# Designs tried in a protein design run: peptides against a protein of PDB entry 5H65. Part 36

Target 1, 294 residues: chain A of PDB entry 5H65
Amino acid sequence: QYLERTPLCAILKQKAPQQYRIRAKLRSYKPRRLFQSVKLHCPKCHLLQEVPHEGDLDIIFQDGATKTPDVKLQNTSLYDSKIWTTKNQKGRKVAVHFVKNNGILPLSNECLLLIEGGTLSEICKLSNKFNSVIPVRSGHEDLELLDLSAPFLIQGTIHHYGCKQCSSLRSIQNLNSLVDKTSWIPSSVAEALGIVPLQYVFVMTFTLDDGTGVLEAYLMDSDKFFQIPASEVLMDDDLQKSVDMIMDMFCPPGIKIDAYPWLECFIKSYNVTNGTDNQICYQIFDTTVAEDVI

## One batch from the design tools (peptide)

Design b1_p18_2_s2 (made by RFdiffusion4, then SolubleMPNN; from b1_p18_2, 8 letters changed)
Fold by OpenDDE base, seed 1:
Structure b1_p18_2_s2 (fold): chain B 294 residues (1-294), chain A 18 residues (1-18)
Amino acid sequence: as target 1 above (294 residues)
Amino acid sequence: SAQQSQLLQQLQQLSASW
């Protein structure tokens, strides 16, 4: 639907909810660091979570590596198992399970690995050579996902996470329900394992100023605003630079706001109630920033 | 199988530093 441009001073006087088209300058934004703006969002419960840091993952995988793989769970119809004894770390046992497609081992680029007892470094090395990696542990009757605090699926440099609140985990044998055991689509894997996948999102607060008024607007976006996926930005230096360049373009450091470019965007107002107090908040939506700004 | 051998070889190469 067509929306006419509305000045911020007029918007600030109106009740919510409403949608607006605006033209404003980006006076400031938070957080200032890109890595702080990338979050995990649950599409079901709508909770926002921090992306786990490497140090957090190290701890989880180190803990997992203290447990010995159960021999009874090796070599099923679903997977062939190989046990490695490390040369270092007191001869730690690592189990790698190669998932089969209809009883046949696929090529490495189509192969899903289940890893038991692997470190983050080992898992990362494997993810670079095989299609996908799932960190697992020995359960009572089957292999199980290691921990939802860690990725449930690693594909190259992409870590896929699940919601602890919304997921009802199922055992690894549920991967048998997948007809295609070569592409390993994250959503399909998640469904098979009872996982509600989290979505990577950019989360930022923009302070917008059009000369008539000042307004704070919230941005929660996965890939539209920057035309860059939030899921990839943390692992790609070039994408990070691109986002930084865009933000520096709209909000250049050391320059007066009068010289800032104009940003055109859509915002929606909504009510937030805290007891008897009613606050109107604003969110950016359906907006893509152009490379060239006016 | 030949395929298994290839996968294991790749794993062996990676695990050499474990």
Scores: peptide ipSAE 0.172, ipTM 0.843, DockQ to the pose 0.012
Fold by OpenDDE base, seed 4:
Structure b1_p18_2_s2 (fold): chain B 294 residues (1-294), chain A 18 residues (1-18)
Amino acid sequence: as target 1 above (294 residues)
Amino acid sequence: SAQQSQLLQQLQQLSASW
């Protein structure tokens, strides 16, 4: 439905829930650092989580590397296995399993690797040469996902994470249920392994001012607002620059608000109960700003 | 297989730095 533009002063007087179309200036936003605005969101439990830092991943993979791969779990119908002993790291054993498609090894660009005992650096190197990498460990009867605190799937520079609360992990042999073992669609892999995938989202608070009033609106968006995927922005300097340029355009540093461009967006109001206090909050929705920047 | 050899070769090249 077509929504008429409503001034902020009128919106601030109305009860929730309602939807509005607004035209306002972006007075300020939080957080200022892009890295801090990117979060992981569970579509089931709606928990927001921080994206793990490299240091966090290093610890997880170092811990995983202390475990010896189980020889009994090597070379199954699903995968062919190769073991390496590192020269410089006290003889650390690394197992790499090449997943087969119907008993045949695929091309490297179609091949999923399961890695046991690999470091973050090693895994990243592999992900640049092969289609996908899954960090795993030896379970009692099968290979298992290493840790949901780490990516369950790495494709190039993209790290796919799962929700610890909502996931019910299944063993690696459940990848057999996938008909196509060449494309390695993250959602399909997640489903096979009992993982609820987390979604990368931009999480920001905008302070909007149209001259009639000031309103804080929450932004939670994966790819629509900036027309840039939140899943890729942390690993791509050009995408980061693009987001920064967009934000600088709407909220230029060192310039008075009178010179700021107008932002057109949709906002919805909703009620939040905090104890006995009922507060009306606002969220940006169905809004794209990037079209005006190109 | 030829494919297996190629995959292993690529892995060997990467693992040389491990």
Scores: peptide ipSAE 0.174, ipTM 0.846, DockQ to the pose 0.012
Fold by OpenDDE base, seed 2:
Structure b1_p18_2_s2 (fold): chain B 294 residues (1-294), chain A 18 residues (1-18)
Amino acid sequence: as target 1 above (294 residues)
Amino acid sequence: SAQQSQLLQQLQQLSASW
């Protein structure tokens, strides 16, 4: 839809909700640190969550490793199981279940592993060799997802998380419903297991100034704004540098705002009620800035 | 199976340090 460019001073006088095309300078933004701007968003309940830190995951997996795999749940039609006793002083038992496709074990690059009792380090190593890894635990009658506070699916360096609020977890045997047991599409895995997948998003507040007025606009975007996936940025130094470069381009440190480049974007206004106070807020939408940087 | 053997070998290599 075509929108005529509207000056900020005019926007600031209008009631919400409305959509605008603007041309403004990025006076400032928050948070300044990239890792603080990456969040997990539920598309269903719209809750924002922090991306778990490595330390948090370590605790979860350590706790999981205290539980012994149930022998009765090993070697089903869905998976073949292998058990290890670690040689370390803890002597923990680790179970790895290789998911089969129609009763046949796939190649490593197509193989999904279910792991019980693995550490974060071990799981990460496995995810680099196999298609995917799901941390699991022994349930009463079946393997179950370990914890939604941890990834439900790890593919390479990508951690897929589920919403605790919206998910109704189903047992691992529900993976049988998947027609394709080779590609392990995260959304399909999530659906089979009753998980509402969380989305990685950039969450930032931009202070925009066009010389006629100043407003704060909220950015919540997964991959469009920077043309960089929020899901990958935390694990890729080059992508991090790229985002930083983009932000530095629009908001260069040590330079006067008069010299800042113009940012063209779409914003929408919306009403927020905090108790008795009504305020108009703004959100950036349908905007890509990366094309202007290349 | 050959595939099973390959998977197990890869796992064994990884688990050697566990």
Scores: peptide ipSAE 0.174, ipTM 0.846, DockQ to the pose 0.012
Fold by OpenDDE base, seed 5:
Structure b1_p18_2_s2 (fold): chain B 294 residues (1-294), chain A 18 residues (1-18)
Amino acid sequence: as target 1 above (294 residues)
Amino acid sequence: SAQQSQLLQQLQQLSASW
């Protein structure tokens, strides 16, 4: 859609909702630390959540490791099981279940592992060698997902989370409904297990100034704005550096705003009711900044 | 099977550090 450029002073006088094309300087942004800008968003209930820290995950997996794997749930038509007793940590039992495709064990790069009693470190090591890992526990009649506070699926360095509010968990045997047991598409796994997957998003507030006016606009974006997936940035130092470089380019420290580059973007206005007060807010949409830098 | 042996070998190698 062709939108004419509108000065901020004109936008600030108009009623919402409307869409605008603007050219402005990034006076400032919040949060300044990248890790604080990455959140988990539920597409169904729209709740924003913090990404769990390593310390939080360590606690969850440590608690899971206090339970002994149930021998009755090992070696089913869906998976082959192997049990280890650790030499350290008072003989902790770890169960690894190799999911089969039509009764046949796949190659490691296509294999899904179900793990009981594993630590975060052990799970991460496995996820680097196998296609995917699901942390599980022994339920009454079947294996079950360990906890939605932890990832329901780990693929390499990517942690997939589910919404506790919107998910209705089903037992692990529901993976039998998947026709393709080699690619392990996160959405398909989530659907089979009754999980509503959360989305990684960048959440930031931009203060924009075009010399005619100043407004605050929110950025909520998964992969378009930076052309970097929010799902990967926390685990990749090079991606983090790239985002930091982009932000430093638009908002360089120690330099006057007159020397800042111009940012072209789309913003939409919307009404927010806070009691008796109606406030107009702004959100950045359909904007990519990476193309202008190359 | 050859596949089972390979998977177990990889797992044994990783679990040696557990």
Scores: peptide ipSAE 0.168, ipTM 0.842, DockQ to the pose 0.012

Design b1_p18_2_s3 (made by RFdiffusion4, then SolubleMPNN; from b1_p18_2, 9 letters changed)
Fold by OpenDDE base, seed 4:
Parts: structure tokens; sequence; C-alpha cells
Structure b1_p18_2_s3 (fold): chain B 294 residues (1-294), chain A 18 residues (1-18)
């Protein structure tokens, strides 16, 4: 629906909820560091979570590596297994399971690997050579997902995470329900394993100023605002640079706000109650700014 | 496949060296 442009001073006086079209300057934004602005969002429970750091993943995989792969779970109709013992001081047993498509091993670019006892480094190396990698552990009767605190699926440099609260995990044999065992669509894998996928989102607070007033607006967006997927930005220096360029364009350092470009966007107001306090908040929606940089 | 075996062998060697 078409909205007329409304000055911020008028918006600040109105009750919520309402939708507005605005033209304002980006006085400032937070967080300033891109890494801090990327979060994981559950579409069901709406919890925001931090993206795990490499150090966090190292700990999880180290813990997983303390468990020995169960010999009884190797070489099923679903996968062929290869096991080796590392020659380091700990002598880790590592199991790699190659998922078959209708009993046939697919090509590497179509193959899903299940890895048990692998390190982050090993998993990352495998993910660059095969279609996908799932960190797993030996359950009582089947392989199971290792930990939802780690990615449930790694495709190249993309880490797919699941919601601990909303997921009801099923065993690996449920991948048999997938007719196509070559494409490994994250949503399909998640569904088969009872996982509610988390969504990568940019989370920022913009301070907007149009000369008539100042308001803070919340941005939660996955790929529309910057025309850059939040899921890819952390692993791609060029994408990071692009986001930084966009933000620097709208909020250039060392320059007076009078010289800032105008940002046109949509915002919606909403009520937030915290105890006895009622506050009106604002969120940016249905806005794309990337074309202004290209 | 031969590629899978080679890759696993390489991975095993790397893991042993760490």
Amino acid sequence: as target 1 above (294 residues)
Amino acid sequence: SSLQSKLLEQLQQLSAAQ
C-alpha cells in the first residue's frame, strides 16, 4: 500500500501501531561492528542467538571427539563408513559416513558426509570438497546429530543452525525419507531430522534524523535491506566490505550530518510493555538500500 | 570412489600431524 512521507516530528506524536514512509538521515547506528550485528533468529519462538565463534565450535567438537564411534552403526543401507584412528597423543577415532543415493555412492559434489569425532578443521576441509557435512555422534540405535550448538549442516562456508528450544531431534536414518539424496536442501534435511532452522539476520538500531525529529528504529533483516544474505556475510570478505561501504555511505565518518545522504525507508511503530512502562518502538521494514551504492 | 578414499587418506594424515 502506498504511504505518504511523514516527518519524524509527526510520527513521534502518534500512537502505535502504524506504518510510515520516511525520509531521514542516518545519524548513527549500533552495533558498529558487522560481526556483532549478525544474529540467529528462530522463526517459531523468535529467540535471537549469537552466532557461535570458532572457539565455541572447537570445544563442542573436541567434546564429541572423546566419544568412540559405535561399530554396530557402521555401513548401513543409508551410508558407507570409513574409520581411522589418529596418530596424535590422544588417538582419536574418526568415522566418516558417505550417504548413498538408492544404494549408490554419489559424486563428491552431491555427497553428504556424516562425521563422527572430527575437529572443526577437519569438518571445514571436508565441507569444501563434498556437498555437505553433518557432525554426528553414535546414539543407542542410530547415528544422531552431535549438538544443536554446532551446525547441523555445513555447505561450503555456510553453517546451518537449529533452534534448541523448538527442535525435536530425530535419528539420522530419517534421512531415508528424502527422495533426492543429492541436492541436500537445508530445509529438507532439517525437516527430516526434526530441526527448526535458525535464520541469519542483521540486527541493528538506526538513529534517524530528518531535521524535525530524531527516533531510533530497529532493523532485523535477512537479505533484503543490503541485498546481501546475512548467512554468507561472516565468511565472505567482499560481502563484508560491501556492507561496510553501504553503511559508510549513509553514515560517513568525519563528515557533518548535513552532508549525509537521505535514506528513504518504511518504519512501523509498535507498543512494548515492560512492567508498568509502555513504550512505542519503531522497526524498519520492506526497505532496500543496496541499489543506492551500485 | 577413489576420490573419497584419497581424500580420507589425506585427512587422516593431516589429523595425525596435528
Scores: peptide ipSAE 0.047, ipTM 0.792, DockQ to the pose 0.012
Fold by OpenDDE base, seed 5:
Structure b1_p18_2_s3 (fold): chain B 294 residues (1-294), chain A 18 residues (1-18)
Amino acid sequence: as target 1 above (294 residues)
Amino acid sequence: SSLQSKLLEQLQQLSAAQ
């Protein structure tokens, strides 16, 4: 889509909604810390929520570990079960269920594990050796997802979360509906279990200045703006450094704004009503900055 | 599989050490 460049002073005088192409300097941005900029977004109810921290997950899994795996739910047509008791931690019971493909145990790189009573550390180790891990608990008649406050699926270093408000959870045996039990596509797993998957997004506020005016623009983006997936950045030091480098390039510390590079981007205006007050807000869209700096 | 058994043993040892 082609739009002519519009100066900020002109944009600030216009009614919403409209779309603009702008050229401006990034005077400042918030939040300054990358980990504060990554959120989870529900595509259905549009709620934004924080990505759980390790400490949050530790609590959830510790609570789950207080429950004893139900012997009646072990070794079904869907999975083979192995159980052990820890020598420490008051004899914690841990169960690992290996999901079978057509009655046959697949190779580790194709195998989904269900884990009961595992710690975050144990789950992380398993996720590095197997295709995927789902933390579960013993329900009344079947295994069930442990808690939507924790990942419903872990693949390597990627944690997949579901929306607590929009999901209607189904029991683990619903994985039988999947024809292919080797690839474990997150969306397919979510669908089988009645989960609405959340999306990782960068959420930031930019203060833009082109010398004619200043405005604040909201950024909500999953992977286009930085050309870096929000889903991977928290678990990858190199990706974090890349994002920091990009932001430092646009907002170099200790340098005056006159020396800042120009940012070309698209923004859209929209109306927000707060009681009797009507406010015009701006959002960045369809913009990539990784290589387009002048 | 042998890999599954080995991994479970390692996990058991790790849990015991914590």
Scores: peptide ipSAE 0.049, ipTM 0.801, DockQ to the pose 0.012
Fold by OpenDDE base, seed 2:
Structure b1_p18_2_s3 (fold): chain B 294 residues (1-294), chain A 18 residues (1-18)
Amino acid sequence: as target 1 above (294 residues)
Amino acid sequence: SSLQSKLLEQLQQLSAAQ
């Protein structure tokens, strides 16, 4: 629906909840560093969490590598297994399970690997050569997802995470329910394994100023605002540069705010109760800034 | 497959070198 422009001074006087169309300058934003603005969001419980760092993943996979693959779980109707022992001082056992499509091993670009006991480096190498990789461990009766603190699915450089709170994990054999065992759509894999997938989102606070008033608005967006997916930006230098350029355009360093471009956006107000205090907060929604830049 | 085996062998070599 078409909303008329409302000045910030008028908005600041109104009760929530309401929706507004505004035209304002981006006085400032937080966080300043792009990597700090990318979070994981659960669509069910709405929990926000940090994207795990490489160091965090290293620890998880190192811990997983301390467990010995169960020989009884190798070579099922779903997958063929290969096991090797590393020649390093630890003699680590690694199992790789190649998921079959109707009993046939697919091509590498269509093949899902289940890896048990692999390091982050090994997993990353495999993810670049095969369609997808799932880190797993030997359960009591079947292979199971290793840990929801790590990606449940790795496709190339993209790490897919699941919500620990909302997920009810099912064993790996539930992948049998997938009709298509070649494309390995993350949502389908998640559904089969009882995982609620997390969404990559940009989380930022904008300080907006239209000359009549100043308002802080919260941005939580996956791909609409910048027309850049939050899921890809951390692994792509060009996308990072693009986001930085957009932010620098709206909030140029070393220039007076009077020279800043106008930002048109939609904001919604909502009530937040902290103890006895009621606060009105604002969130940006249904806004794309890239169309005005290109 | 032969390709899978080769890739795994390469991974084994890399892991052994670390």
Scores: peptide ipSAE 0.046, ipTM 0.790, DockQ to the pose 0.012
Fold by OpenDDE base, seed 1:
Structure b1_p18_2_s3 (fold): chain B 294 residues (1-294), chain A 18 residues (1-18)
Amino acid sequence: as target 1 above (294 residues)
Amino acid sequence: SSLQSKLLEQLQQLSAAQ
């Protein structure tokens, strides 16, 4: 959709909702730290939540490791199980279940592992050797997802999370509904297990100034704005550096705003009601800045 | 003897060494 450029001073006088094309300088942004800008968003209930820290995951997996795998749930038609007792850590029992495809064990790069009693370190090591890992626990009649506060699926360095509010968890045997048990698509796994997947998003507030006016615009974006997926940035130093470079380019430290580059973007206005107060807010949309950096 | 078993054995050894 074609939009003419509108000065901020004119936008600030108009009612919402409307869409605008603007040319402005990025005076400032919040949060300043990249790791603080990455959140998890539920597409169903729209709740924003923090990405769990390593320490949070350690606690969850430590708690899981205190539980003994149920022998009755080992070696089903869906998976083959291997259990061992650690020599250290007071003889912790760990169970790994290799999900089969039509009764056949897949290659490591196609194999989904279900793990009981694993530490974060062990899970991470396994995720680097196998296609995917799901932390599980022994339920009453079947294996179950360990905890939605932890990833429901780990693929390499990518942690997939589910919404606690919107998900209605089903037992692991529901993975049988997947015809292809070699390509573990996160959305398919989530659907089988009754999980509403959370989306990684960049969440930032930009203060924009075009010399005629100043406004704050909200950015919530998964992969378009930076052309970098929010789902990968926390685990990739090069991607982090790229985002930092982009932000430093538009908002260079120690330099006057007069020397800042111009940012062209689309913003939409919307109404927010807080009691009797009606406020107009702004959100960035359909904007990519990566092309200007290259 | 399987690749999976070998990998798990290696993991077990690493865990034991920690």
Scores: peptide ipSAE 0.045, ipTM 0.788, DockQ to the pose 0.012

Design b1_p18_2_s4 (made by RFdiffusion4, then SolubleMPNN; from b1_p18_2, 8 letters changed)
Fold by OpenDDE base, seed 2:
Structure b1_p18_2_s4 (fold): chain B 294 residues (1-294), chain A 18 residues (1-18)
Amino acid sequence: as target 1 above (294 residues)
Amino acid sequence: SSMESQLLQQLLALSQSQ
């Protein structure tokens, strides 16, 4: 629906909830660093989580590598298994399970690997050569997902995470329910394994100023605002540069706000109760800034 | 590492030999 432009001074006087169309300058934003603005969001419980750092993943996979693969779980109708013993002093055993499509091993670009005991480095190398990788461990009766603190699915450079709170993990054999065992769609894999997938989102606070008033608005967006997926930006230098350029355009350093471009956006007001205090907050929604730049 | 390279090569060989 078409909303008329409302000045910030008028918005600041109104009760929530309401929706507005505004035209304002981006006085400032937080966080300043792009990597700090990318979070994981659960669509069910709405929990926001930090994207795990490489160091965090290293620890998880190192811990997983201390467990010995169960021989009884190797070579099922779903997958063929190969075991490697490292020649290092620790003699680490790595199990790789190649998921079959109707009993046939697919080509590497269509093949899902289940990895037990792999390091982050090894997993990353494999994810660049095969369609997908799932870190797993030996359960009591079947292979299981290693840890929801790590990606449940790695495709190239993209790490897919699941919500610990909302997920009810199922064993790896539930992948049999997938009709398509070649494309390995993350949502389908998640559904089969009882995982609620987390969404990458940009999370930022904008300080908006239209000359009549100043308002802080919250941005939580996956791919619409910048027309850049939050899921890809952390692994792509060019995408990072693009986001930085957009932010620098709207909020140029060393320039007076009078010279800033106008930002047109939609905001919604909502009530937040903190103890006895009621606060009205604002969120940006249904806004794309890239169309005005191109 | 030499081990990682060897593992990758072995995995690739196995995927192609079927």
Scores: peptide ipSAE 0.047, ipTM 0.794, DockQ to the pose 0.011
Fold by OpenDDE base, seed 1:
Structure b1_p18_2_s4 (fold): chain B 294 residues (1-294), chain A 18 residues (1-18)
Amino acid sequence: as target 1 above (294 residues)
Amino acid sequence: SSMESQLLQQLLALSQSQ
């Protein structure tokens, strides 16, 4: 839909909801650190969560490593199991279950591993050699997902998380419902296991100034604004540098705002009610800035 | 299977390299 440019001073006087096209300078933004701007968002309950830190994951996997794999749950029609005792970790037992496709073990690049007793380091190493990894534990009748506080699926360097509130976890045998056991699409895995996947999003607040007025606009975006997926940025130094360069371009440190480049974007207004107080807020939408960097 | 053995060897190698 075509929108004419509207000055901020005019926007600030109008009721919500409305959509606008604006041209403004990025006076400032929050948070300043990229790692603080990446969150997990539930599409169902809309809760925003922090991305777990490595230290948090270490604790979860260390706890999991204290549990002994149940022999009764090994070697099913779904997977072949291998167990070994580590030499360097005081005899820790690690179980790896290789998920089969129609009774046949896939190639490593197509194989899903279910891991019991693995450390974060081990799991990360394995995720680079196999298609996917799911941290699991021995339940009463079946293998179960270890913990929704940890990734339910790891593919390379990408950690897929699920919503604790919205998910109703099902046992690992529900992966049998997947016809194709080679591609391991995260959404399909999540559906089979009763998981509501969380989405990686950039969450930022921009202070925009066009010389006629100043307003704060909220940014919540997965991959459009920077043309960089939020799901990959935390694990890729080059992508991080790219985002930093973009932000530095629009909001250069140590330079007066008069010299800042103009940012063209779309914003929508919306009402927020806190008790008796009605506030109009603004959100950036359908905006890509990557083209301006080239 | 031979495939399982190969994969297991890879797993063990990764575990031992820690």
Scores: peptide ipSAE 0.035, ipTM 0.767, DockQ to the pose 0.012
Fold by OpenDDE base, seed 3:
Structure b1_p18_2_s4 (fold): chain B 294 residues (1-294), chain A 18 residues (1-18)
Amino acid sequence: as target 1 above (294 residues)
Amino acid sequence: SSMESQLLQQLLALSQSQ
């Protein structure tokens, strides 16, 4: 539906919920650091989570590496297994399981690896050579996902996470339900393993000013606003630079707001109840800023 | 299979690089 532009002063007087088209200047935004603005969002329970840091992952994988792979779970119809003992680090045993497609091992670029006892460094190296890597552990009857605090699927530099609250984990053999065992679509893998995948999102608060009023609007967006995937930005310096450039364009440091460009966006109002207090909040939606930058 | 051998060799190479 076509929405006419509404001045902020008028919006601030209206009850929620409503949708508006606005034209305003970005007076300020928070957080200022890009890495702080990228979060993981559950589409089911709507919980926001921090993206795990490298140090967090190191700990998880180090713990996993202390466990010995179960020999009885090696070499199934689903995967071929290789075990090696590291020369260093007290002879750590690492198991890599190569997932087969109908009994045939696919090419490396189509191959999913299941890894037991791998370090973050090892996993990252493997993910650059193979299609995907799943960190796993030996369960009682089957391989299982190592930990939902770590990625359930790593593809290149992209880490896919699952919601601990909403997921009901199933064993690795459930990957057999996948018809295509070459593309390893994250959503399909997640479904097979009972994982509710988390979505990378930009989470920011914009202070918008159109000269008639000022309001704060919440941004939660995965790839539309910047036309840059939140899932890729943390691992790509060029994408980070692009986001920074966009933000600097709309909110240039050391420049007066009068010189700021106008931002056209859609916002929706909604009611939030904190105890006995009702507050009207605003969220940016269906907005792309990148088209105006080109 | 030859394919499996190639993949295993790649894995071994990775292991040796650590």
Scores: peptide ipSAE 0.033, ipTM 0.760, DockQ to the pose 0.012
Fold by OpenDDE base, seed 4:
Structure b1_p18_2_s4 (fold): chain B 294 residues (1-294), chain A 18 residues (1-18)
Amino acid sequence: as target 1 above (294 residues)
Amino acid sequence: SSMESQLLQQLLALSQSQ
């Protein structure tokens, strides 16, 4: 629906909820560090979570590596297994399970690996050579996902995470329900394993100023605002640079706000109640920023 | 496959070096 442009001073006087089209300057934004602005969002429970750090993943995989792969779970109709024992690290046992498509091993670029006892470094190296990697552990009767605090699926440099609250995990043999065992679509894998996938989102607070008033607007967006996927930005220096350039364009350091470009966007107001306090908040929606300023 | 075997050996080597 078409909205007429409304000055911020008028918006600040109105009740919520409403939608507005605005033209304002980005006086400031937070967080300033890109890494801090990327979060994981559950589409069901709406919880926001931090993206795990490399150090966090190291701990999880180190813990997983202390457990011995169960011989009874090796070499099923679903996968072929290769096992070895390391010479160091007190003889760590590592299992790699190569998932088959209709009983046949696919090509590496189509192959899903299930890894048991692997380190983060090993998993990352494998994810660059095979289609996908799932960290797993031996359950009582089947392989199971290792930990939802770690990625349930790694494809190249993309880490797919699941919601601990909303997921009801199923065993690895449920991958048999997938007709196509070559493409490994994250949503399909998640569905088969009872996982509610988390979404990467940019989460920022913009301070907007149009000369008539100042308001803070919340941004939660996966790929529309910057036209850059939040899921890829943390692992791609060029994408990080692009986001930084966009933000520097709208909020350039070292110059006066009078020289800032105008940002056109849509915002919606909404009511937030915290105890006895009622506050009107604002969120940016349905907005894509331009690549350049005219 | 040969690629599978090669990558497995590489993984083994990596595991031994950590």
Scores: peptide ipSAE 0.044, ipTM 0.790, DockQ to the pose 0.012

